# Peptides against a protein of PDB entry 4Z63, part 202

Target 1, 334 residues: chain A of PDB entry 4Z63
Amino acid sequence: LCLGMNDLTGNIPEDLFHLKRLNLLGIQENRLSGSLSREIRNLSSLVRLDVSWNLFSGEIPDVFDELPQLKFFLGQTNGFIGGIPKSLANSPSLNLLNLRNNSLSGRLMLNCTAMIALNSLDLGTNRFNGRLPENLPDCKRLKNVNLARNTFHGQVPESFKNFESLSYFSLSNSSLANISSALGILQHCKNLTTLVLTLNFHGEALPDDSSLHFEKLKVLVVANCRLTGSMPRWLSSSNELQLLDLSWNRLTGAIPSWIGDFKALFYLDLSNNSFTGEIPKSLTKLESLTSRNISVNEPSPDFPFFMKRNESARALQYNQIFGFPPTIELGHNN

## One batch from the design tools (peptide; made by RFdiffusion4, then SolubleMPNN)

Design b2_p22_2_s2 (from b2_p22_2, 9 letters changed)
Fold by OpenDDE base, seed 4:
Structure b2_p22_2_s2 (fold): chain B 334 residues (1-334), chain A 22 residues (1-22)
Amino acid sequence: as target 1 above (334 residues)
Amino acid sequence: VFPESLQKYVLPSDHSSYVTTE
């Protein structure tokens, strides 16, 4: 049953919960309000539940133990409060959980040992507090993680050295500290292609440790951290780099010539730093900007990305990293 | 004062057709 993109108001009719053979319920992009009914437990054949972009409030009901086939739960952009229900945090069937842009609070806890199918987790823009959950690497299929815009104080857990499934990670604006530790840990994530750390590590030094290596790094965004230091030499070994944003920091020194050696680099933002010297002539040799025929048959990310140019801006959806416009921004360096 | 207008975010998302206005 798909009823998305309407002006439906009120609550879900109770009789809808009698549909025991229903595999898909999509009621997204409406004006549905009140609590999400506990009677969703009666939908025992449910594989996909999409309640996103509504006016739902209250706690998410703890009934996911009665939904043994549920693979997809989308609840982004609602007014949900409380924590993740215990049955949801233990779901062995769940592949995707999206609860971004809610009012969920407390300590983030997932039973990753039970969540054997979890591939994508979006909990961005919530009120989760405390530390990052140390057991996230126990979610052995978890590739995509958005935890941006939460209050995760402290450091990236040491256990994330073992996060082999991690491919796409955003922790933007989460009050994180110790960038040196974070990078030193996350370099062990062999499948990490996208790392977004914007609005963390305020005023720290960007490490220039030549022992740092990100083998599969394609996207690095560490903007607006007030980071000190220079362009990090370890980044020159990330041969697959496509997007680099280090804008709005306090980085100094020259822009190095090796920045033009990245064959796949099509988006570079070094604006609003304190870089000096000449613009490297090697930037004019970037193959991605000069050659029409780079059929970058890169595997499309499993999920679209959203780019915001600011916190208040409308996010632009990109189904592929290549959807970003080719860009070189070097403005506002002194 | 860093203009808020220049803060870039790239976020993973699900296969939704939605353009998020947060």
Scores: peptide ipSAE 0.030, ipTM 0.677, DockQ to the pose 0.059; fails the geometry check
Fold by OpenDDE base, seed 2:
Structure b2_p22_2_s2 (fold): chain B 334 residues (1-334), chain A 22 residues (1-22)
Amino acid sequence: as target 1 above (334 residues)
Amino acid sequence: VFPESLQKYVLPSDHSSYVTTE
């Protein structure tokens, strides 16, 4: 049953929960309000539940033990409060959980040893607090993780050295500290292609340790951290780099010539730093900007990226990173 | 209306039409 993208108001009719053979319920993008009914438990054949973009409130009902076929739960942009219910945090069937832009709070706890199918987790823009869950690497299929805009004080857990499934990771604006430790840990994530760390590590030094290596890194975003230092030499070994944003830092020195050696680099933002010297001539020869027919092997995220040009702008959705306009931003370095 | 993320770059979130690969 798909009733999304309407002006439906009020509660879900109770009779809808009598549909015991229902595999898909989509009621997203409405004005549905109140609590999400516990009677969802009656939908024992449910594979996909989309209640996103509504006015739901209260706690998410602890009924996911009665939904053994549920693979997809989409609840983004609601007013949900409390934590992740225990049955959801232990769901062995769940592949995707999206609860972005809610009011979920407390310590983030997932039973990753039980969540054997979880491959995508979006909990961005919530009120989770405490530390990052050290057991996230135990979610052995977890590839996509958005935890941005929470309050995860402290450092990236050392256990994340073992996060081999991790491909796409955002921790933007999560009150993280110790960028040197974070990068030193995350370099061990052999499948990491996209790393977003914007609005963390305030005033720290960007490490220039030549021992750091991100083999498969395609997207690095570490903007608005007030980071000191220079362009990091270790980044020159990330030969697959496609997007680099280090804007709104306090980086100094020259833009190195090796920045022009990235064959796949099509988006570069170094704006609002303190870089000096000349623009490297190699940058004017970037293959991605000069060749009309570069087949960039894009990171194939399961889902589109979102970019805001500025804080007040709407996020632009890009189905592929290559959907970003080829860009070099070097402004405001004087 | 709940405020969207103000992050410059965000990972996939508004993906109700998408299905993850197993």
Scores: peptide ipSAE 0.026, ipTM 0.627, DockQ to the pose 0.028; fails the geometry check
Fold by OpenDDE base, seed 3:
Structure b2_p22_2_s2 (fold): chain B 334 residues (1-334), chain A 22 residues (1-22)
Amino acid sequence: as target 1 above (334 residues)
Amino acid sequence: VFPESLQKYVLPSDHSSYVTTE
């Protein structure tokens, strides 16, 4: 049953929860309000639940033990409060959990040893506090993690050295400290292609440690950190780099010529830094900017990038990194 | 005040490519 993208108001009719054979409930993009009914437990055949973009409030009901086939739970952009229900945090069937842009709070706790199917986790823009959960690497299929815009104080856990499944990681605006430790840990994530660390590490030095290596790194976004230092030499070994954003830092020195050696680099933002010297001539030779037909047949990250052009603008969703216009931003350097 | 405007976020796809259209 798909009722998304309507002007439906009020609560879900109770009789809807008697549909024991229902595999898909999509009621997203409505004006549904009140608490999410615990009677969802009666939907024992449910594979997909999408309640996103509504006015739901209260706690998420602890009924996910009665939903043994649930693979997809989308609840983004609601007013949910409290924590992740225990049954949800222990769901062995769940592949995707999206609860972005809610009011969820407390310590983030997931039983990753039970969540054997979890591959995508979006908990961005919530009120989670404390430390990053050290046991996230125990979610052996977890590829995609957005924890941005939470209050995770401290450092990236050392256990994330073992996060082999991790491909896409966003920790933007989460009050993280120690960028040197974070990069030193995350370099061990052999499948890491996308790393977003914007609005963390305030005023720290960007490490120029030549021992750092991110082999599969395609997207690096470390904007608005007030980072000091220079363009990091270790980044030159990330031959697959497609998008680099180091804007709104305090980076100094020259833009190195090796920045033009990235064959796949189509988006470069070094704006609002203190870079000096000449613009490298190698940037004018970027194949990605000169050839229309870079069929980067590389699987675009399965993840939409959200770019806000303006504070008031809705974030533009780009389903593919290649949806970004080819861009070189070097403005506002001294 | 850094303009909040430049918050580039990577979000997991809400679309599982695994909707097998049976």
Scores: peptide ipSAE 0.022, ipTM 0.616, DockQ to the pose 0.030
Fold by OpenDDE base, seed 1:
Structure b2_p22_2_s2 (fold): chain B 334 residues (1-334), chain A 22 residues (1-22)
Amino acid sequence: as target 1 above (334 residues)
Amino acid sequence: VFPESLQKYVLPSDHSSYVTTE
């Protein structure tokens, strides 16, 4: 049953939950309100539940143990409160959980040893507090992780050295500290292609440790951290780099010539730093900007990117990395 | 003056359309 993208209001009719053979319930992009009924437990054949983009409130019902076929739960952009229900945090069938842009709170706890199918987790823009869950690497299929804009504190857990499944990771605006430790840990994530760390590490030094290596890194975003230091030499070994944003830091020194050696680099933002010297001539030879044949067939993270010009402005959303226009921003360096 | 108001690659708090790839 697909009823998305309408102007439906009120609650879900309780009689809808008598549809025991229903595999897909999509009611996204409506004005549905109230609590999500516990009677969703009666939808025992449910594979996909999409309640995203509504006005749902209250706690998410703890009934996911009665939904043994549920692979996709989309609840982003609602008013949900409380924690992740225990049955949801233990779901062996769940592949994708998206609860972005809610009011979920407390400690983030997932039973990753039970969540054997979880490949995508989006909990961005919630009120989770405490530390990052150390057991996330136990989610052996977890590829996409968005935890941005939560009230996490402290450092990236040492256990994330073992996060082999991790490919796309966003921790933007989550009050993280110790960028040197974070990068030193995350370099061990051999499948990591996208790393977004914007609005963390306030005033720290960007490490220039030549021992750091991110082999498969395509997207690095560490903007608006007030970071000190220079362009990090270790980044020159990330030959697959496509998007680099280090804007709004306090980085100094020259822009190195190796920045133009990245064959796939189509988006570069080094704006609002304190870089000096000449613009590297190698930037004029970036193949991605001169040739039309950018391979569009690259996997993108499941989480969106947003560009805001100010806090009151509507963010520009980019659902794919290649949605970004080819860009070189070097402005506001002094 | 660092305008902390500029955010890149951050999820907004506001209702913004999100297309998931399955």
Scores: peptide ipSAE 0.028, ipTM 0.608, DockQ to the pose 0.042; fails the geometry check

Design b2_p22_2_s3 (from b2_p22_2, 10 letters changed)
Fold by OpenDDE base, seed 5:
Structure b2_p22_2_s3 (fold): chain B 334 residues (1-334), chain A 22 residues (1-22)
Amino acid sequence: as target 1 above (334 residues)
Amino acid sequence: VFPESLQSKVKPSSSSSYVTTE
C-alpha cells in the first residue's frame, strides 16, 4: 500500500493493521499525526515500513519482534521521542533504519550482535547523548552510518579500528573531541570512502602525521571546525579523493602542489582559511574538471549532504556527491 | 515544528558555504 506524497491527515485507521499480507506500507510525505500505533505488530508480513515526513509523535512502539520480515524502517522527519525500542535494536531482519530528524533521546544502544543484517543506519539530527556506541563495529554489515547532530561527547571509540564494514560515516556537529585520535582510529577502516566531521573538534590542530593513511578515501569534509595547522601531508596519499572541504578553519601555509594531482577531485573548498602563497598551477590540470566524462554511477552515502551558507538560510540538500557542482573555492584566505 | 536539522552553533559568515550532513 503506497499512499505517500498526499495531503493525508489524522491517524492511520486501525483496520489497516488487519492487512496481514501487506509487505509494503508507504505513507510518507503526508500530514499524519498522533502516535504510531502498536497495532503495526499485526502486519506480520511487512518488509518495508515508510512513515517518513509526517507529524507522528510519541514513542516508537516496541513491536518489532512481531515483524520478522521487516528489512526497511523509514521514520525520518517526524516527532518521535524516547529511545530505539528494544525489539528494533535487536532486529535480525532489519537492513536499513532511518530515524533522522526526530527527537529521539537517551543513550544510543543497538544490539549489533543480533542486528546481523543492518547495513544502513541514519540517526542524524536527534537528541541522543552520551558516548558513541563502542559496539557498532559488531554490526558486521553496517556500511552507512549517520550519527550527525547528536550530542556524543568525547572521542571516537578505539573499537572503531575494527569497523571493516564502514564505508560512509557522518559525525557532523556531534560535539566530538580529539581529531588526532579520531583520524588515527578511522584510518584502520579499510572500506571508508566518505568521512564527514564538520562542526567538531573546535579549535584543535589538524594532525600532519605522514603515517596516517586513508586508502579508499573519496570524500573528506572537515569544515567549520576552526582547526589550526596546514594542509595535511597524509592526505596526498588518498589518490581516489573526489571531494575535499576544509573550509572555515584556521589552516595556514601554502596550498601544496600535490592538491592538483588528484585525478578524480572535482570539488575543492579551502575557503575561509589563512592560506598563503600562490595558487598551485597543478589545479589547472585537474582531469575531472577538464573531462566531461566523469562516471556518475559511483556508490553514494544514504545520508544527504547539505551546503550551508549561513545559519538562517535553508541549506541546499544534495542526495548524491555528484550532485555537487564541479568547484574550486579558494576565497577568503586572509 | 520540525526541529530544524541545520542549527549549528557556529555562525558562518555570509560570504561562502560549507558542506555538512546535518
Scores: peptide ipSAE 0.356, ipTM 0.737, DockQ to the pose 0.239; fails the geometry check
Fold by OpenDDE base, seed 4:
Structure b2_p22_2_s3 (fold): chain B 334 residues (1-334), chain A 22 residues (1-22)
Amino acid sequence: as target 1 above (334 residues)
Amino acid sequence: VFPESLQSKVKPSSSSSYVTTE
């Protein structure tokens, strides 16, 4: 049943929960309000539940043990409060959980040893507090992780050295500290292609450690951290780099010539730093800006990017990295 | 740019009153 993208109001009719053979319930992009009924438990054949972009409130019902076929739960952009229900945090069937832009709170706890199918997790823009869950690497299929805009104070857990499944990771605006430790840990994630760390590590030094290596890194975003230091030499070994944003830092020194050696680099933002010297001539030789065939079919994060002009501005949403226009932004380097 | 918290692939309709802020 797909009723998305309407102006439906009120609650879900209780009689809808008698549809025991229902595999897909999509009621997204409406004005549905109140609590999400616990009677969802009656939908025992449910594979996909999409309640996103509504006015739902209250706690998410703890009924996911009665949904043994549920693979997709989308609840982003609601007013949900409380924690992740225990049955949801233990779901062996769940492939994708999206609860971005809610009011979920408390310590984030997932039973990753039970969540054997989880491949995508989006909990961005919630009120989770405490530390990052150290056991996330136990989610052996977890590829896409957005935890941005939560209060996950402290450091990236050492256990994330073992996060082999991790490919797309955002921790933007999560009150993280110690960028040197974070990068030193995350370099062990051999499948990591997208890393977003914007609005963390305030005033720290960007490490220029030649021992750091991100083999498959395509997207690095570490904007608005007030980071000191220079363009990190270790980044030159990330030959697959497509997007680099280091804007709104306090980076100094020259822009190195190796920045033009990235064959796939189509988006570069180094604006609002303190870079000096000449613009490298190698930037004029970026193959991605001269060649017609950008492969649009590359795997992208499940989470969109947002382009803001400032912290208070409405963001422009990009659902894919290739939605970004080819850009070289070097402005505001004084 | 200021990349926000990475959100899911559903394009919010341009008419959606639900502003996702960071």
Scores: peptide ipSAE 0.180, ipTM 0.655, DockQ to the pose 0.056; fails the geometry check
Fold by OpenDDE base, seed 2:
Structure b2_p22_2_s3 (fold): chain B 334 residues (1-334), chain A 22 residues (1-22)
Amino acid sequence: as target 1 above (334 residues)
Amino acid sequence: VFPESLQSKVKPSSSSSYVTTE
């Protein structure tokens, strides 16, 4: 049953929960309000539940133990409060959980040893606090993780050295500290292609350690951290780099010539730093900017990107990396 | 529909953009 993209108001009719053979319930992009009914438990054949973009409030009901076939739960852009229900945090069937842009709070806890099918987790823009959950690497299929815009004070857990499934990781604006430790840990994630760390590590030094290596890194975003240091030499070994944003830092020294050796680099932002010297001539030879053949068919993160000019401006949303225009920004350097 | 809040902790100047995920 698909009733998305309407102006439906009020609550879900209780009789809808009598549809025991229902595999898909999509009621997204409406004005549905109140609590999400516990009677969802009666939908024992449910594979996909989409309640996103509504006015739902209260706690998410703890009924996911009665939904043994549920693979997809989309609840983004609602007013949900409380924690992740215990039955949801233990779901063995769940492949994708999206609860982005809610008011969920407390310590983030998932039973990753039970969540054997979880591949995508989006909890961006919530009120989670405390530390990052150390057991996320126990979610052996978890590839896509958005935890951005929460309050995860402290460092990246040492256990994330074992996060082999991790491909796309966003921690932007999460009050993280110790960039040297974070990069030293995350370099062990051999499948990591996208790393977003914007608005963390305030005023720290960007490490220039040649022992750091990110083999499969395609997207690195570490903007608006006020980082000190220079262009890190370890980044020159990330030959698959497509997008680099280090804007709004306090980086100094020259832009190195190796920045033009990245054959796939189509978006470069080094603006609002303190770089000096000449623009490398190698940047004029970037194949990705001269050739029209950007392969549009590459896997992308499930979470959106935002291009933000200021705190009050509406950010431009990009649902895929290839939505970014080919860009070289070197402005506002002294 | 609850609006997406994109408040940054650091005010950038209006002169250029930066990439983020939230």
Scores: peptide ipSAE 0.376, ipTM 0.745, DockQ to the pose 0.235; fails the geometry check
Fold by OpenDDE base, seed 1:
Structure b2_p22_2_s3 (fold): chain B 334 residues (1-334), chain A 22 residues (1-22)
Amino acid sequence: as target 1 above (334 residues)
Amino acid sequence: VFPESLQSKVKPSSSSSYVTTE
């Protein structure tokens, strides 16, 4: 049953939950309100549940043990409160969980040893607190992780050195500290292609340690951290770099010539720093900006990106990396 | 619609953007 993208209001009729053969329930992008009924448990054949972009409130019902075929749960942009239900946090069938932009709270706990199918997790823009879950690397299929805009105080866990499945990771605005430790850990994630760390590490030094290496890094975003230091030399080895945003830091020194050696780099923002010297001539030779053939068919994160100007402005949403316009921003430097 | 609470810490200038996932 697909009823998405309408102006439907009120609650879901309880009789809908008698549809025991229903494999897909999509009611996204409506004005549905109230609590999500516990009677969803009666949908024993459910493979996909999409309740996203509604006005649902209350706690998510703890009925996911009765949904043995559920692979996709999309609940982003609602008013859900409380934690992740225990049955959901233990679901062996779940491939994708998206609960971005809710009011979920408490300590984030997932039973990653039980969640054997989980490949995508979006919990961005919630009220989770405490520390990052140390056991996330035990989710052996988990590739996409958005935990942005939660209050995960402290450092990236040392256990994330073993996060081999991790490909796309965002921790934007999560009150993280120790960028040197974070990068030193995350460099061991051999499949990591996208790393977003915007609005963390406030006033720290960006490490320029030549021992750091991100072999497969395509997207690095570490904007608005007030980071000190220079353009990090270790980044020059990330030959697949496509998008770099280091804007709104306190980075100094010259923009290195090697920044123009990135054949796939189509988006560069170094604006609002304290860079000095000349614009590298190598930037005028960026193949991605001179040739039309950016391969648009590369895998992207499941979580959206936003171009944000200020706190009050609507950010431009980009669902794919290649949705970003080809950009060189070097403004507001010295 | 719960606004995507895109409230990141204030950019000091409205003239330029930065990338985030919030």
Scores: peptide ipSAE 0.363, ipTM 0.752, DockQ to the pose 0.227; fails the geometry check

